# Peptides against a protein of PDB entry 8YVU, part 4

Target 1, 39 residues: chain A of PDB entry 8YVU
Amino acid sequence: PQLCYILDAILFLYGIVLTLLYCRLKIQVRKAAITSYEK
Target 2, 160 residues: chain B of PDB entry 8YVU
Amino acid sequence: TWLTVLKKEQEFLGVTQILTAMICLCFGTVVCSVLDISHIEGDIFSSFKAGYPFWGAIFFSISGMLSIISERRNATYLVRGSLGANTASSIAGGTGITILIINLKKSLAYIHIHSCQKFFETKCFMASFSTEIVVMMLFLTILGLGSAVSLTICGAGEEL

## One batch from the design tools (peptide; aimed at target 1 C23, target 1 (a further copy) A32)

Design b1_p8_8_s4 (made by RFdiffusion4, then SolubleMPNN; from b1_p8_8, 5 letters changed)
Fold by OpenDDE base, seed 2:
Structure b1_p8_8_s4 (fold): chain B 39 residues (1-39), chain C 160 residues (1-160), chain D 39 residues (1-39), chain A 8 residues (1-8)
Amino acid sequence: as target 1 above (39 residues)
Amino acid sequence: as target 2 above (160 residues)
Amino acid sequence: as target 1 above (39 residues)
Amino acid sequence: ELIELIKK
């Protein structure tokens, strides 16, 4: 049971980090799209 | 097109939010059906007594649905509506997290005070079960909040 | 304990999905960068 | 739809 909760915490942290990275990457894609549209 | 990609991402976030809401609702209904929370002494199920699984699930569901509809119809009024719904869902999620944390603290305190070495004692079992459910709801709420915030940021960016 | 394992499964699945989406987005960013460089 | 969204 304790190992399960530890795994939950790790997976949760991983999910948060991935979400943040995904958001950052999405913002970059949006900026690139805007720049391409202005050309 | 980049717009198509962005729309797909919004749909994904919306679907994730709806799924999270549905899971929370299912857990809430199951717990309420199996356990007579009204007869349980203490604040072990304070989040359930506050009705968080219900109203939280509703807010997240509405937010997710509005996000999907806004993306599909691409109407300015729907974008604003989705932004408003996502903002409301974010606030609801934050409130829910607070309630769940309080519930978790109470449940943990109960377990600590009663030194629940005997897992088979009804009170200790209920406290442990409550803790597990609260943790699950907390994770789901955080996921829902993340999706709602992401959608809010995306919607705000489209209005600028 | 069973609930913990269910949560682990959900979080694991979520992590996989996010990873795949991140990879796809990263590939798109790279393609956009290449196209921008050729202009 | 979600699976299709994931695959696209």
Scores: peptide ipSAE 0.439, ipTM 0.824, DockQ to the pose 0.077
OpenDDE base, seeds 1, 3, 4, 5: peptide ipSAE 0.408, 0.339, 0.391, 0.402; ipTM 0.802, 0.787, 0.809, 0.807; seed 3 fails the geometry check

## One batch from the design tools (peptide; aimed at target 2 F125 F129 I133)

Design b1_p9_1 (made by RFdiffusion4)
Pose (drawn by RFdiffusion4):
Structure b1_p9_1 (pose): chain A 39 residues (1-39), chain B 160 residues (1-160), chain C 29 residues (1-29), chain P 9 residues (1-9)
Amino acid sequence: as target 1 above (39 residues)
Amino acid sequence: as target 2 above (160 residues)
Amino acid sequence: CYILDAILFLYGIVLTLLYCRLKIQVRKA
Amino acid sequence: TDSVLKAVL
């Protein structure tokens, strides 16, 4: 009954999860590009 | 096979360390700049007053920088420094967890007994704001400490 | 406030959809 | 003060 930031609290978790998943994907793709471009 | 997986998966832990160090500065500067932290009737601030946002800001940052540079450049003396920075950051997080827990204990002791019936917007909006902020910081610090301890136990993997 | 929260509430849907598309594309690669 | 803290949040 006192909404706004209670619903906005889970959005910060959503932001953290996405900002970490993108970093893990970028590092993984960079490693895959290095391993595939050597030969 | 846990050591190989932890070794090959290393610099993301430095990414989440440096993300914790960067996001700790913004909260710490905004909270310590918007209003004085020594004239609170409920003395709600028991973590920002102790320097915790500025105690592990350029502390997690250096451990994350060392861990990122470790795989980028395999320096002779950088491997030794990375383990020390990781274990010092583990100790700093261990202290930060218990100071943040006693901050939650005091904030709940303030809001619990006759200070404010039901939710906020009666007399102490700042108390609920500080409680939610500290809870978010505690969760983010747990996330960061788990990765710092995982990197500390992955980095040695050998005698000395 | 509430509507401001709603405007950034669907940004996550599109961001996760593009993230899944990138994942499937990289899997095909 | 309450409006300032609400805007900060």

Design b1_p9_1_s1 (made by RFdiffusion4, then SolubleMPNN; from b1_p9_1, 5 letters changed)
Fold by OpenDDE base, seed 2:
Structure b1_p9_1_s1 (fold): chain B 39 residues (1-39), chain C 160 residues (1-160), chain D 39 residues (1-39), chain A 9 residues (1-9)
Amino acid sequence: as target 1 above (39 residues)
Amino acid sequence: as target 2 above (160 residues)
Amino acid sequence: as target 1 above (39 residues)
Amino acid sequence: LDELLKKLL
């Protein structure tokens, strides 16, 4: 049971990191799309 | 700039792969140190008996290291080497997943057969512990495989 | 313990989905950049 | 690793 909670913590942290990276990438895509539209 | 971004992501994936491999190795060594698997009757630790934590960790570590080196040197031969290593690591990861699934099934079957209502029984405790470790290793292996596959795709894209 | 394993499964699935979405988004950023460079 | 993380970020 303790190992399960450790795994949960790792997976949770991984999920948070991926979410942050995804959000940043999404912002970059939007910026790139805007720049392409202005050209 | 785009090449730099891709390189950064490949390095990240490589680092993730190495980290995953190190964690798997650490878990393997801890389990081997705490439990004398050789004296445990049954196949509840079949993945450990097969040495998966060790060779799997080695393959993932090599793949990750080669990926990082390939990105740092930006040499075509290193890219091919990394691609080869990542492919090998992907195959190893797939094999490892298969072994872990088999071990998990055996562990679950063991728990079921012994009707492990009393967790404090040594056999039930060991089976439960094995199951937990196998699950953790399975997750780590899947993460490692994901990184290796991602690196393989990136490397294949560069050859194209 | 069962709840912990369920949480692990959910978090794992979430991680996979985010990874796939991240990869797709990265491809989109690449395409947008190539298009901006051709202009 | 920290530098890589900082650069990714």
Scores: peptide ipSAE 0.464, ipTM 0.812, DockQ to the pose 0.024
OpenDDE base, seeds 1, 3, 4, 5: peptide ipSAE 0.435, 0.440, 0.455, 0.432; ipTM 0.799, 0.802, 0.812, 0.793; seeds 1, 4 fail the geometry check

Design b1_p9_1_s2 (made by RFdiffusion4, then SolubleMPNN; from b1_p9_1, 4 letters changed)
Fold by OpenDDE base, seed 2:
Parts: sequence; structure tokens; C-alpha cells
Structure b1_p9_1_s2 (fold): chain B 39 residues (1-39), chain C 160 residues (1-160), chain D 39 residues (1-39), chain A 9 residues (1-9)
Amino acid sequence: as target 1 above (39 residues)
Amino acid sequence: as target 2 above (160 residues)
Amino acid sequence: as target 1 above (39 residues)
Amino acid sequence: LDELLKEVL
């Protein structure tokens, strides 16, 4: 049971990190699309 | 700048792979230190007896390191080497997952056969502990495999 | 303990989905960058 | 790793 909670914590942290990276990447895609449209 | 972003992402995947490998190695080491697996009867710790935490962690670590080095040097030969290492790590990860699933099934079967209603029985405790460790290792292996596959796809894309 | 395992499964699935979405988004960024370079 | 973490954060 304690190991399960540790795994939950790791997976939760991983999920947060991936979410942040995804948001940053999404912003980059939007910026790239805008730049491509202006050219 | 775009190449830099892509490199950063590959490095991140490599770091994630190394971290996963290190965690697997640490867990394997802790289990081996706390439990004398050699004296445990049965196949409850078959994945540990097979040495998966050790060789799996090594393969993932090497793959991650090679990926990071490949991205830093940006040399074609290193990209191919990283691709090869990631492919090997992916195969190793798949094999590891298979072993872990088999171990998990054996552990669950052991719990079922011994009617482990009493958690305080040594055998039931060990089986439950093994199951928990195997599940954790399985998740870590899947994460490592995901990273290795992602790096392989990125490397293959650079070769095309 | 059962709730912990359920949480693990949900977090794991979430991690897989985010990874796939991240990969797709990365491919889109690459395509946008190539198109911007050719202009 | 620390530099990567700083870049990601």
C-alpha cells in the first residue's frame, strides 16, 4: 500500500511535467503557425 | 531555434529514460538488499531472479545516455548509434514487461492459492510485497519503453 | 489499497495519452518549422 | 540534468 502511494506520487509528478511541456509546445505551435501565416 | 527545441525534447526523453532506469535499479537493489531472494522459495521474485532490474536499467541508461550524447554532438554516426541503442532498449523493455507480467501472474496466483486473508503471514506478506514491487517495475519499464520508442522515432525521422 | 491501484491506472492512462498528444504536437511543430524555412 | 530542469521549468 505504501509503494502504491509512492507510485501515485511519481505518476502524478510525471503527469504535471508532461502537461506543462504540452502547454509550452502548444504555445510554440501557435507561434509557428502565426509566423508561417505572416510570411 | 527549432532544432534546439527538438534537441531539448530528445534530451528530456533521454533524461526521463535514465531516471526511469535509475529508479528501477534502485528498487532492484533495495529489494535484493532487504530480501534474500535466493532463499525465497517459489517464483514470486522470478523477475528479480532473472536480473531484470539490473540489465533492464543498464540498457535504458545506456540508451538514454547515447541519446543525450547524440543530440549534443549532432553527428550522424551518433544518431545511428542512438537509434540502435534505443531499438535494443525497446526490445529489452518489451522482454522485461513480459517477464514482469509473468511474475505478476505468479504472485497473484500465489496469493490466491494460499488464501492470503491474513496479511501478517510471512508468505502472504512477501507475495504482496513482490506484487507491489513488480507493478512498480512494470510501470517504470513501460515509461522507459515509451521514452525509448519516442527517441527511436525521432532518430528514424532524422535519418529520413 | 484498491483505490490507490485505481488511481495508478488512471494516472498511467493519462500519461500515455499526454505522451501521444505531445508526440503529435511535436510533429506539427516540425512541419510548421520546415514550411517556414522553405518560405 | 539540473540545466535541463531549469530549461524545462
Scores: peptide ipSAE 0.478, ipTM 0.813, DockQ to the pose 0.026
OpenDDE base, seeds 1, 3, 4, 5: peptide ipSAE 0.432, 0.397, 0.408, 0.430; ipTM 0.794, 0.782, 0.790, 0.790

Design b1_p9_1_s3 (made by RFdiffusion4, then SolubleMPNN; from b1_p9_1, 5 letters changed)
Fold by OpenDDE base, seed 1:
Structure b1_p9_1_s3 (fold): chain B 39 residues (1-39), chain C 160 residues (1-160), chain D 39 residues (1-39), chain A 9 residues (1-9)
Amino acid sequence: as target 1 above (39 residues)
Amino acid sequence: as target 2 above (160 residues)
Amino acid sequence: as target 1 above (39 residues)
Amino acid sequence: LDELLKQLL
């Protein structure tokens, strides 16, 4: 049971980090698209 | 900018917030239906006794709905209203997390005091079950708070 | 303990979905960068 | 939500 809670914490942290990275990457894609449109 | 991304994801964040709120409400109702918390001795279900799953879910749902409406209608008054609601929901989420942490501590203390090595004791089972539910609710509340804060930042950026 | 495992399964699924989306987005960024370089 | 999913996808 303790291992399950540890796994939950790790997976939760991983989910948060991935969400942040995804948001950052989406920003980069949008910036690239805007730069391409202005050219 | 981060603000621009948050603005574009505002509807998604609002939907996520509503979904999180609905899940919290569902868990709250299931627990209340299966267990009569009023008859349970101790503070193991203090978060449920405080009605957190209900009022928290309502606040998150309202803030999410207002955020979606604000994004769709692009009205300045709705943006301000959404910002206010999201801020209130963020505060409610923070309070909820605090209550859940306190409940978790009490549940863990109960398990420790009763030396719940025998899982088959009804009291130990209830304490363990409460701990599991509280942890789940804590995760959901953190997710809801994250969405509400993100929406609040987005709304604040639009006013600036 | 069973609820913990259910949460683990949900978080794991969420992590996989986010990873796939992140990979797709990363590929899009790379394609956009290549297209910008060829112009 | 469907439009968002289409944009994500």
Scores: peptide ipSAE 0.438, ipTM 0.796, DockQ to the pose 0.021
OpenDDE base, seeds 2, 3, 4, 5: peptide ipSAE 0.480, 0.454, 0.465, 0.432; ipTM 0.815, 0.799, 0.810, 0.791; seeds 2, 3, 4 fail the geometry check

Design b1_p9_1_s4 (made by RFdiffusion4, then SolubleMPNN; from b1_p9_1, 4 letters changed)
Fold by OpenDDE base, seed 1:
Structure b1_p9_1_s4 (fold): chain B 39 residues (1-39), chain C 160 residues (1-160), chain D 39 residues (1-39), chain A 9 residues (1-9)
Amino acid sequence: as target 1 above (39 residues)
Amino acid sequence: as target 2 above (160 residues)
Amino acid sequence: as target 1 above (39 residues)
Amino acid sequence: LDELLKKVL
């Protein structure tokens, strides 16, 4: 049972990190699209 | 900018917040249906006794709905209203997390005091179940708070 | 313990979905960068 | 949201 809670914590942290990375990557895509449109 | 991204994801964040709120309500309702919390000795279910799943879910749902409406209706007054609601929801989420942490500590203390090595003791089972539910609610509350804060930042960025 | 495992399953699924979305977004960024370089 | 999902997918 303790291992399950540890796994929950790790998976939760992983989900947060991935969400942040996804947001950052989406910003990069948008910046690239804007730069391409201005050319 | 981060603000621009948050603005574009505002509807998604609002939907996520509403979904999180609904899940919290569902869990609260299930727990209340299965267990009469009023008859449970101690503060193991203090978060439920305080009605957190209910009022917390309402605040998150209202905040999410207002955020979606504010995004769909490009009106300045709706943006301000959404910002206010999201701020209130963020405060409510923070309070909820605090209550859940306190409940979790009490539940863990209960398990420790009763030396719950035997899972089949009714009291130990209830304490363990409470701990599991509180942890789940804590995760959901953190997700809801994250969405509410994100929406608040987005709304604040629109006002600047 | 059963509820913990259910939470683990949900978080795991969420992590997989986010990873797939992240990979797709990363590919889009790469394609956009290549297109910008060819112009 | 559906359009957003379609763009992401």
Scores: peptide ipSAE 0.428, ipTM 0.796, DockQ to the pose 0.020
OpenDDE base, seeds 2, 3, 4, 5: peptide ipSAE 0.473, 0.433, 0.417, 0.422; ipTM 0.816, 0.796, 0.792, 0.791; seeds 2, 3 fail the geometry check

Design b1_p9_2 (made by RFdiffusion4)
Pose (drawn by RFdiffusion4):
Structure b1_p9_2 (pose): chain A 39 residues (1-39), chain B 160 residues (1-160), chain C 29 residues (1-29), chain P 9 residues (1-9)
Amino acid sequence: as target 1 above (39 residues)
Amino acid sequence: as target 2 above (160 residues)
Amino acid sequence: CYILDAILFLYGIVLTLLYCRLKIQVRKA
Amino acid sequence: NSLLKSILV
């Protein structure tokens, strides 16, 4: 009954999860590009 | 096989360490700049007053930088420094967790007894704001400490 | 406030859709 | 209070 930031609290978790998943994907793709471009 | 997986997956832990260090500065500066932290009737601030946002800001940052540079450049003396920075950051997080827990204990002791019936927007909006902020910081610090301890136990993997 | 929260509430949907598309594309690669 | 609520949002 006192919404806004209570619903906005889970959005910060959503942001953290996405901003970590993108970093993990970028590092993984960079490693895969290095391993595939050597030969 | 846990050691190999932890070794090959290393610099993401430094990414999340430096994300914790960077996001700790913004909260700390905003909270310590918007209003004085020594004239609170409920003395709600028990973590920002102790320097915790500025106690592990350039502390987690140096451990994240060392961990990131470790795989980028395999320096002779950087491997030794990375383990020390990781274990010092594990200790700093261990302290931060208990100081943040006693901050939650005091904030709940303030809001719990006759200070404000039901939710906020009666007399102490700042009490609920500080409680929610500290809870978010505690969760983010747990996330950061778990990665710091995982990197600390992955880095040695050998005698000395 | 509430509407401001709603405007950034669907940004996550598109961001996760593009993230899944990138994942499937990289899997194909 | 409105300032702190805006910061929170």

Design b1_p9_2_s1 (made by RFdiffusion4, then SolubleMPNN; from b1_p9_2, 6 letters changed)
Fold by OpenDDE base, seed 1:
Formats: structure tokens, sequence, C-alpha cells
Structure b1_p9_2_s1 (fold): chain B 39 residues (1-39), chain C 160 residues (1-160), chain D 39 residues (1-39), chain A 9 residues (1-9)
């Protein structure tokens, strides 16, 4: 049971980090699209 | 800017908030249906006795819906309303986390005091089950709070 | 213990989906960068 | 699901 809770914590942290990275990457894609549209 | 990103993800955050709220409501309903919390000795289900899954889910659902409507209609009055609702939902989420942490501590203390090495005792099983449910609710509440705070920041950025 | 494993499964699935989406988004960013460089 | 899909796309 303790191992399960540890795994939950790791997976939860991983999910948060991936969500943040995804948001950052989406921003980069949008910035690149805007920069290409202004040329 | 982070604000621009949050604005673009506002609808997603709102949907996530509603989904989280619905899951919390479902868990609350299931627990209330399976367990007569009123007859459970102790404060193991204090968060449920306080009705947190219900009012918390309502607040998060309203906040998420208002955020989605605000984004779709792009009206200034809706933005302000969404900001207010998200702020209220953030406060509710914070309160919920506090209640859940207190409940978790009580449940863990109960397990420790009763030396629940013998899982066959109904009381130990109930305490363990309560702990698991409270942990799940805590995770969901943290997700809901994160979405509500993000929406609040987004709305505040639009007013500036 | 069973509820913990259910949560693990949900979080694991979420993590996989996010990872796939992140990879797809990263590929799109790279393609956009290459297309802008050839111009 | 449609909203999530639109957000993903």
Amino acid sequence: as target 1 above (39 residues)
Amino acid sequence: as target 2 above (160 residues)
Amino acid sequence: as target 1 above (39 residues)
Amino acid sequence: SKLLLELLL
C-alpha cells in the first residue's frame, strides 16, 4: 500500500510537469506562427 | 506572457475544472451511498460530513461554466463574473484542501492507534478506505484549485 | 489498495496521453522551424 | 470530448 501511494505521488508530479511543458511548448508554437505571419 | 497562454487555455481549464468537480461529486455520491457516514464512529469522514464534495463540486462547476461562457461571449461583464466565481472557487478549493488534510491526519492517526495490522477488523478497513478516498479527493481538489487559480489569474490579466 | 491502483492507472494513462501530445506538438514546432528556415 | 479534441487539435 505504501508503494502505491508513492507511485501516485510520482505520477501526479509527472502529470503536472508534463502539463506545464505542454503549455510552454504551445506558447512557442503560437509565437512561431505569429512571427511567420508578420513576414 | 503566461497570461496570454492562460487566456488561450481558459476554456480547457474551465472544462478541466468542471470535470474535476463532477468527479468529486461522483466520489462523494458513491461514498455517501455505500457508507452511512452518520453512523461511522469518529471524524474519519469529516470532509464528507462537512459536505465538501458537494459544495466544492458546485463551486468548481459554476466557476468552470462561467469561465467557458466568458471566453465564448467575450463580454466584459462575463469576464468580471468569471473572475469573481474563480476567486470564490479558489478559496473554496483551499478550504477543501485544508479540510481534507485534517481528515487525512485523523484517519492516519486512527490507523496508527488501532495498530491496524489485522486488516480483517471492519474499523481498520473503514479507516484505510477513508484514507484512500480522502487522498483521491485531495488530488482532485488540488487539480481543481490549480484550474481555478489559473482562471483567476487569466481573468485578472484581462482586466488589466 | 484497490483505489490507489485505480488512481495510478488513471494518472498513468493521463501521463501517456500528455506525452504523446507533447511529442506531436514538438514535431510540429520542428516542422514549422524548418519551413521558416527554407524560406 | 469535442472541446477536448478541439483543444488538442
Scores: peptide ipSAE 0.475, ipTM 0.802, DockQ to the pose 0.027
OpenDDE base, seeds 2, 3, 4, 5: peptide ipSAE 0.466, 0.443, 0.475, 0.473; ipTM 0.799, 0.789, 0.806, 0.800

Design b1_p9_2_s2 (made by RFdiffusion4, then SolubleMPNN; from b1_p9_2, 7 letters changed)
Fold by OpenDDE base, seed 2:
Structure b1_p9_2_s2 (fold): chain B 39 residues (1-39), chain C 160 residues (1-160), chain D 39 residues (1-39), chain A 9 residues (1-9)
Amino acid sequence: as target 1 above (39 residues)
Amino acid sequence: as target 2 above (160 residues)
Amino acid sequence: as target 1 above (39 residues)
Amino acid sequence: TDELLRLLL
């Protein structure tokens, strides 16, 4: 049971980090799209 | 194509939010159906007493639905409505997290005070069950908050 | 304990999905960068 | 996404 809760915490942290990275990457894609549209 | 990708992402976040809300509602309903919270001594189920699974699920569901509808109709008024709903859902999520953390602390304190070495004691079992449910709701709430915040940022970016 | 394992499964699945989405997005950014360099 | 929505509804 303790291992399960530890795994939950790790997976949760991983999910948060991935979400943040995904958001950052999405913003970069948006900026690139705007730049291409202005050309 | 790029706009389509962004739209799909917003819809996906909305769907995720609705799913999270539905799961929270289901858990809340199951707990209320199986356990008579009113007869349970202590504040082990304080989050349930506050009605968080219900109103939190409603807010997240509405936010997700509005986000999906806004994306499909691409109307300015719907975008603003979705932004407002997502903001409200974000606030609700933050409040929910706070309530759940408080409940978790109380549950852990209860387990500690009663020296719940014997899992088969009814009180210890209930405290452990409450802790598990609260942790699950906490995770779901954080996921919902993340989706709501993401949708809020996307909506705000469209208004600029 | 059973609920913990269910949560682990959900979080694990979520992590996999996010990873796949991140990879796809990263590939798109790379393609956009290549296209901009050729212009 | 529509399939996911249908799955949720």
Scores: peptide ipSAE 0.473, ipTM 0.815, DockQ to the pose 0.032
OpenDDE base, seeds 1, 3, 4, 5: peptide ipSAE 0.470, 0.407, 0.464, 0.468; ipTM 0.803, 0.788, 0.803, 0.804

Design b1_p9_2_s3 (made by RFdiffusion4, then SolubleMPNN; from b1_p9_2, 5 letters changed)
Fold by OpenDDE base, seed 5:
Structure b1_p9_2_s3 (fold): chain B 39 residues (1-39), chain C 160 residues (1-160), chain D 39 residues (1-39), chain A 9 residues (1-9)
Amino acid sequence: as target 1 above (39 residues)
Amino acid sequence: as target 2 above (160 residues)
Amino acid sequence: as target 1 above (39 residues)
Amino acid sequence: SELLLSLLL
């Protein structure tokens, strides 16, 4: 049971970090697309 | 800008908020149907007794729906309404997190005091089950609050 | 314990989906950067 | 996102 809660905490943290990284990467893709359109 | 990104994801955030609300309602209804919370000793289900899964889910659902409608119609009056609903949902989510944390602390304290080594004891089983449900509800509430706050920031940026 | 494992499964699935989306987005950024360099 | 919205609505 304790191991399950630890796993939940790790997976939750991983999900938050991945969400933030995904948002950052999505912004980078949009910036790259805008730069490609201006050329 | 960050605001432009949030605006483009507003529908997704609204859908996630509604989904979170529906899951919270499902858990609330399942717990109320399986367990007679009124006959359970202690404050193990204090969040359910306060009706949080129900009113919180309603606030999140309304906020999500208003956000989707506001994005689709792109009307200034709907943006203000969505901002108000998202702000209310953010406050409700924060209050819900507080209630759930208090409930979680009480449940953990109960397990510690009664030295619940025997999972088959009715009281220990109920306390463990309550703790698991409260943790799930806490995760869902955090997700709902995150979506509501994101939608609030997006709406506030459109008014400025 | 069973509910904890269900939550773990959902969070794990979410993490996998986000990882796949992140990888796809990263490949798109790299392709956009290469195309911008060739212009 | 549109698919999720269509499934929910």
Scores: peptide ipSAE 0.496, ipTM 0.804, DockQ to the pose 0.029
OpenDDE base, seeds 1, 2, 3, 4: peptide ipSAE 0.472, 0.488, 0.446, 0.481; ipTM 0.795, 0.805, 0.787, 0.807; seed 2 fails the geometry check

Design b1_p9_2_s4 (made by RFdiffusion4, then SolubleMPNN; from b1_p9_2, 6 letters changed)
Fold by OpenDDE base, seed 5:
Structure b1_p9_2_s4 (fold): chain B 39 residues (1-39), chain C 160 residues (1-160), chain D 39 residues (1-39), chain A 9 residues (1-9)
Amino acid sequence: as target 1 above (39 residues)
Amino acid sequence: as target 2 above (160 residues)
Amino acid sequence: as target 1 above (39 residues)
Amino acid sequence: SELLLRLLL
């Protein structure tokens, strides 16, 4: 049971980090699309 | 800008709030149907006795719905209403986290005091079950709070 | 313990989905960067 | 996002 809770914490942290990275990457895609439209 | 990204994700955040609310309601309903919380000794289910799964879910649902409506209609009055609802949901989420942490501490203390090595004892089983549900509810509440705060920041940025 | 494993499964699935979406977005950013360089 | 909204509504 303790190992399961540790795994939950790791997976939760991983999910948060991936969500932040996904948001940042989505911003980059949008910026790249805007720059390609202005050219 | 960061605000532009939040505006585009507002619908997604609203959906996340609604999903979190629905999951909280499901857990609350399951616990209330399986367990008679009123007859359980101790404060193992203090978060449920406080009605958090119900009122918290209502706040998150209203906040999510208002956020979606505000994004779809793009009206100034709806933006203000959504901001107010998201702020209220953020406060509710913070209060919910506090209640759940207190409940978790009580449940863990109970397990420690009774030296629950035997899972088959009814008291230890109930304490373990409560701990698991409270942890799940805590994660969901954190997700809901994160969504509500993000929507609040987005709405505040639209008013400036 | 069973609920912990269910949560692990949900978080794991969420992590996989986010990873796939992140990879797809990363490929899109790379494609956009290449097209902007050729212009 | 639209698919998720349609699933919830």
Scores: peptide ipSAE 0.484, ipTM 0.803, DockQ to the pose 0.029
OpenDDE base, seeds 1, 2, 3, 4: peptide ipSAE 0.449, 0.467, 0.441, 0.436; ipTM 0.800, 0.802, 0.792, 0.803; seed 3 fails the geometry check

Design b1_p9_3 (made by RFdiffusion4)
Pose (drawn by RFdiffusion4):
Structure b1_p9_3 (pose): chain A 39 residues (1-39), chain B 160 residues (1-160), chain C 29 residues (1-29), chain P 9 residues (1-9)
Amino acid sequence: as target 1 above (39 residues)
Amino acid sequence: as target 2 above (160 residues)
Amino acid sequence: CYILDAILFLYGIVLTLLYCRLKIQVRKA
Amino acid sequence: HLFFAFVFF
């Protein structure tokens, strides 16, 4: 009954999860590009 | 086979360490700049007053930088420094967890007994704001400490 | 406030959809 | 205050 930031609290978790998943994907793709471009 | 998986997956731990260090500065500066932290009737601030946002800001940052640079450049003396910085950050997080827990204990002791019936917006909005902020910091610090301990145990993997 | 939260509430949907698309594309690669 | 707490999060 006292909403706004209670619903906004889980959005910070959503932001953290996405901003870590993108970093993991970028590092993984960079490693895959390095391993595939060597030969 | 744990050691190999932890070794090959290393610099993301530094990414999340540096993300913790970067996001700790914003909260610490805003909370320590918007209002004085020594004239609170409920003495709610028991973590920002102890320097915790500025105690592990350029502390986690150096551990994340060393861990990132370790795979980028395999320096002779950088491997030794990376383990020390990881274990010092593990100790700093261990302390931060218990100081943040006693901050939650005091904030709940303030808001629990006759200070404010039901939710906020009666007399102590700052108390609920500080409680939510510290809970978010505690969760983020748990996330960061778990990666710091995982990198500490992964980095040795050998005698000395 | 509430509507401001709603405007950034769907940004996550599109961001996760593009993230899944990138994942499927990289899997095909 | 509620708007500041929202923006801050």

Design b1_p9_3_s1 (made by RFdiffusion4, then SolubleMPNN; from b1_p9_3, 6 letters changed)
Fold by OpenDDE base, seed 1:
Structure b1_p9_3_s1 (fold): chain B 39 residues (1-39), chain C 160 residues (1-160), chain D 39 residues (1-39), chain A 9 residues (1-9)
Amino acid sequence: as target 1 above (39 residues)
Amino acid sequence: as target 2 above (160 residues)
Amino acid sequence: as target 1 above (39 residues)
Amino acid sequence: PLLLAVLFL
């Protein structure tokens, strides 16, 4: 049972980090698309 | 900028906030329907006794709805209203987290004191169940707070 | 304990989905960068 | 957004 809670914490943190990284990557894609359109 | 990103995802964040609020409300309702918290001795369900799942869900729902409406109508007055609501929701979320942490500590202390090695004792089971529910609610509240704060930052950035 | 495992399952699934999406997005960014370089 | 990403999955 204690291991389950630890796993929850790790997975939760992982989910947050991935969400942030995904947002950053999405921004990069959008910036690249805008830069390509201005050319 | 981070602000431009958050602005583009404002509707999504609002929807996420509403969803989180609804889940919290559902959990609160389920717990209240299954357990008569008023008859449970101790502060194991202190967060529920305080009604946090209900008022917290309301605040998050209102904040999310206002954020979505503000984004869709693109009106300055709605942006300000959304900012206010999101700020209030952020405060509510923070308060909720605090309450949940306190509840969690009490629940864990209860489990420790009663040496709940015998899982079959009803009191130990309830304390364990409370701990699990509180942890889930804590995670959901953190998600809701994150969305509310993000929306608040977006709204503040639009006013500057 | 059962609820903990349910939460673990949800978080795990979420993490997998996000990882897949992130990978797809990363591939798109790379393709966009290559296309921009060939011009 | 994550929801859009999930929807496009």
Scores: peptide ipSAE 0.468, ipTM 0.793, DockQ to the pose 0.034
OpenDDE base, seeds 2, 3, 4, 5: peptide ipSAE 0.452, 0.437, 0.464, 0.464; ipTM 0.785, 0.772, 0.794, 0.789; seed 5 fails the geometry check

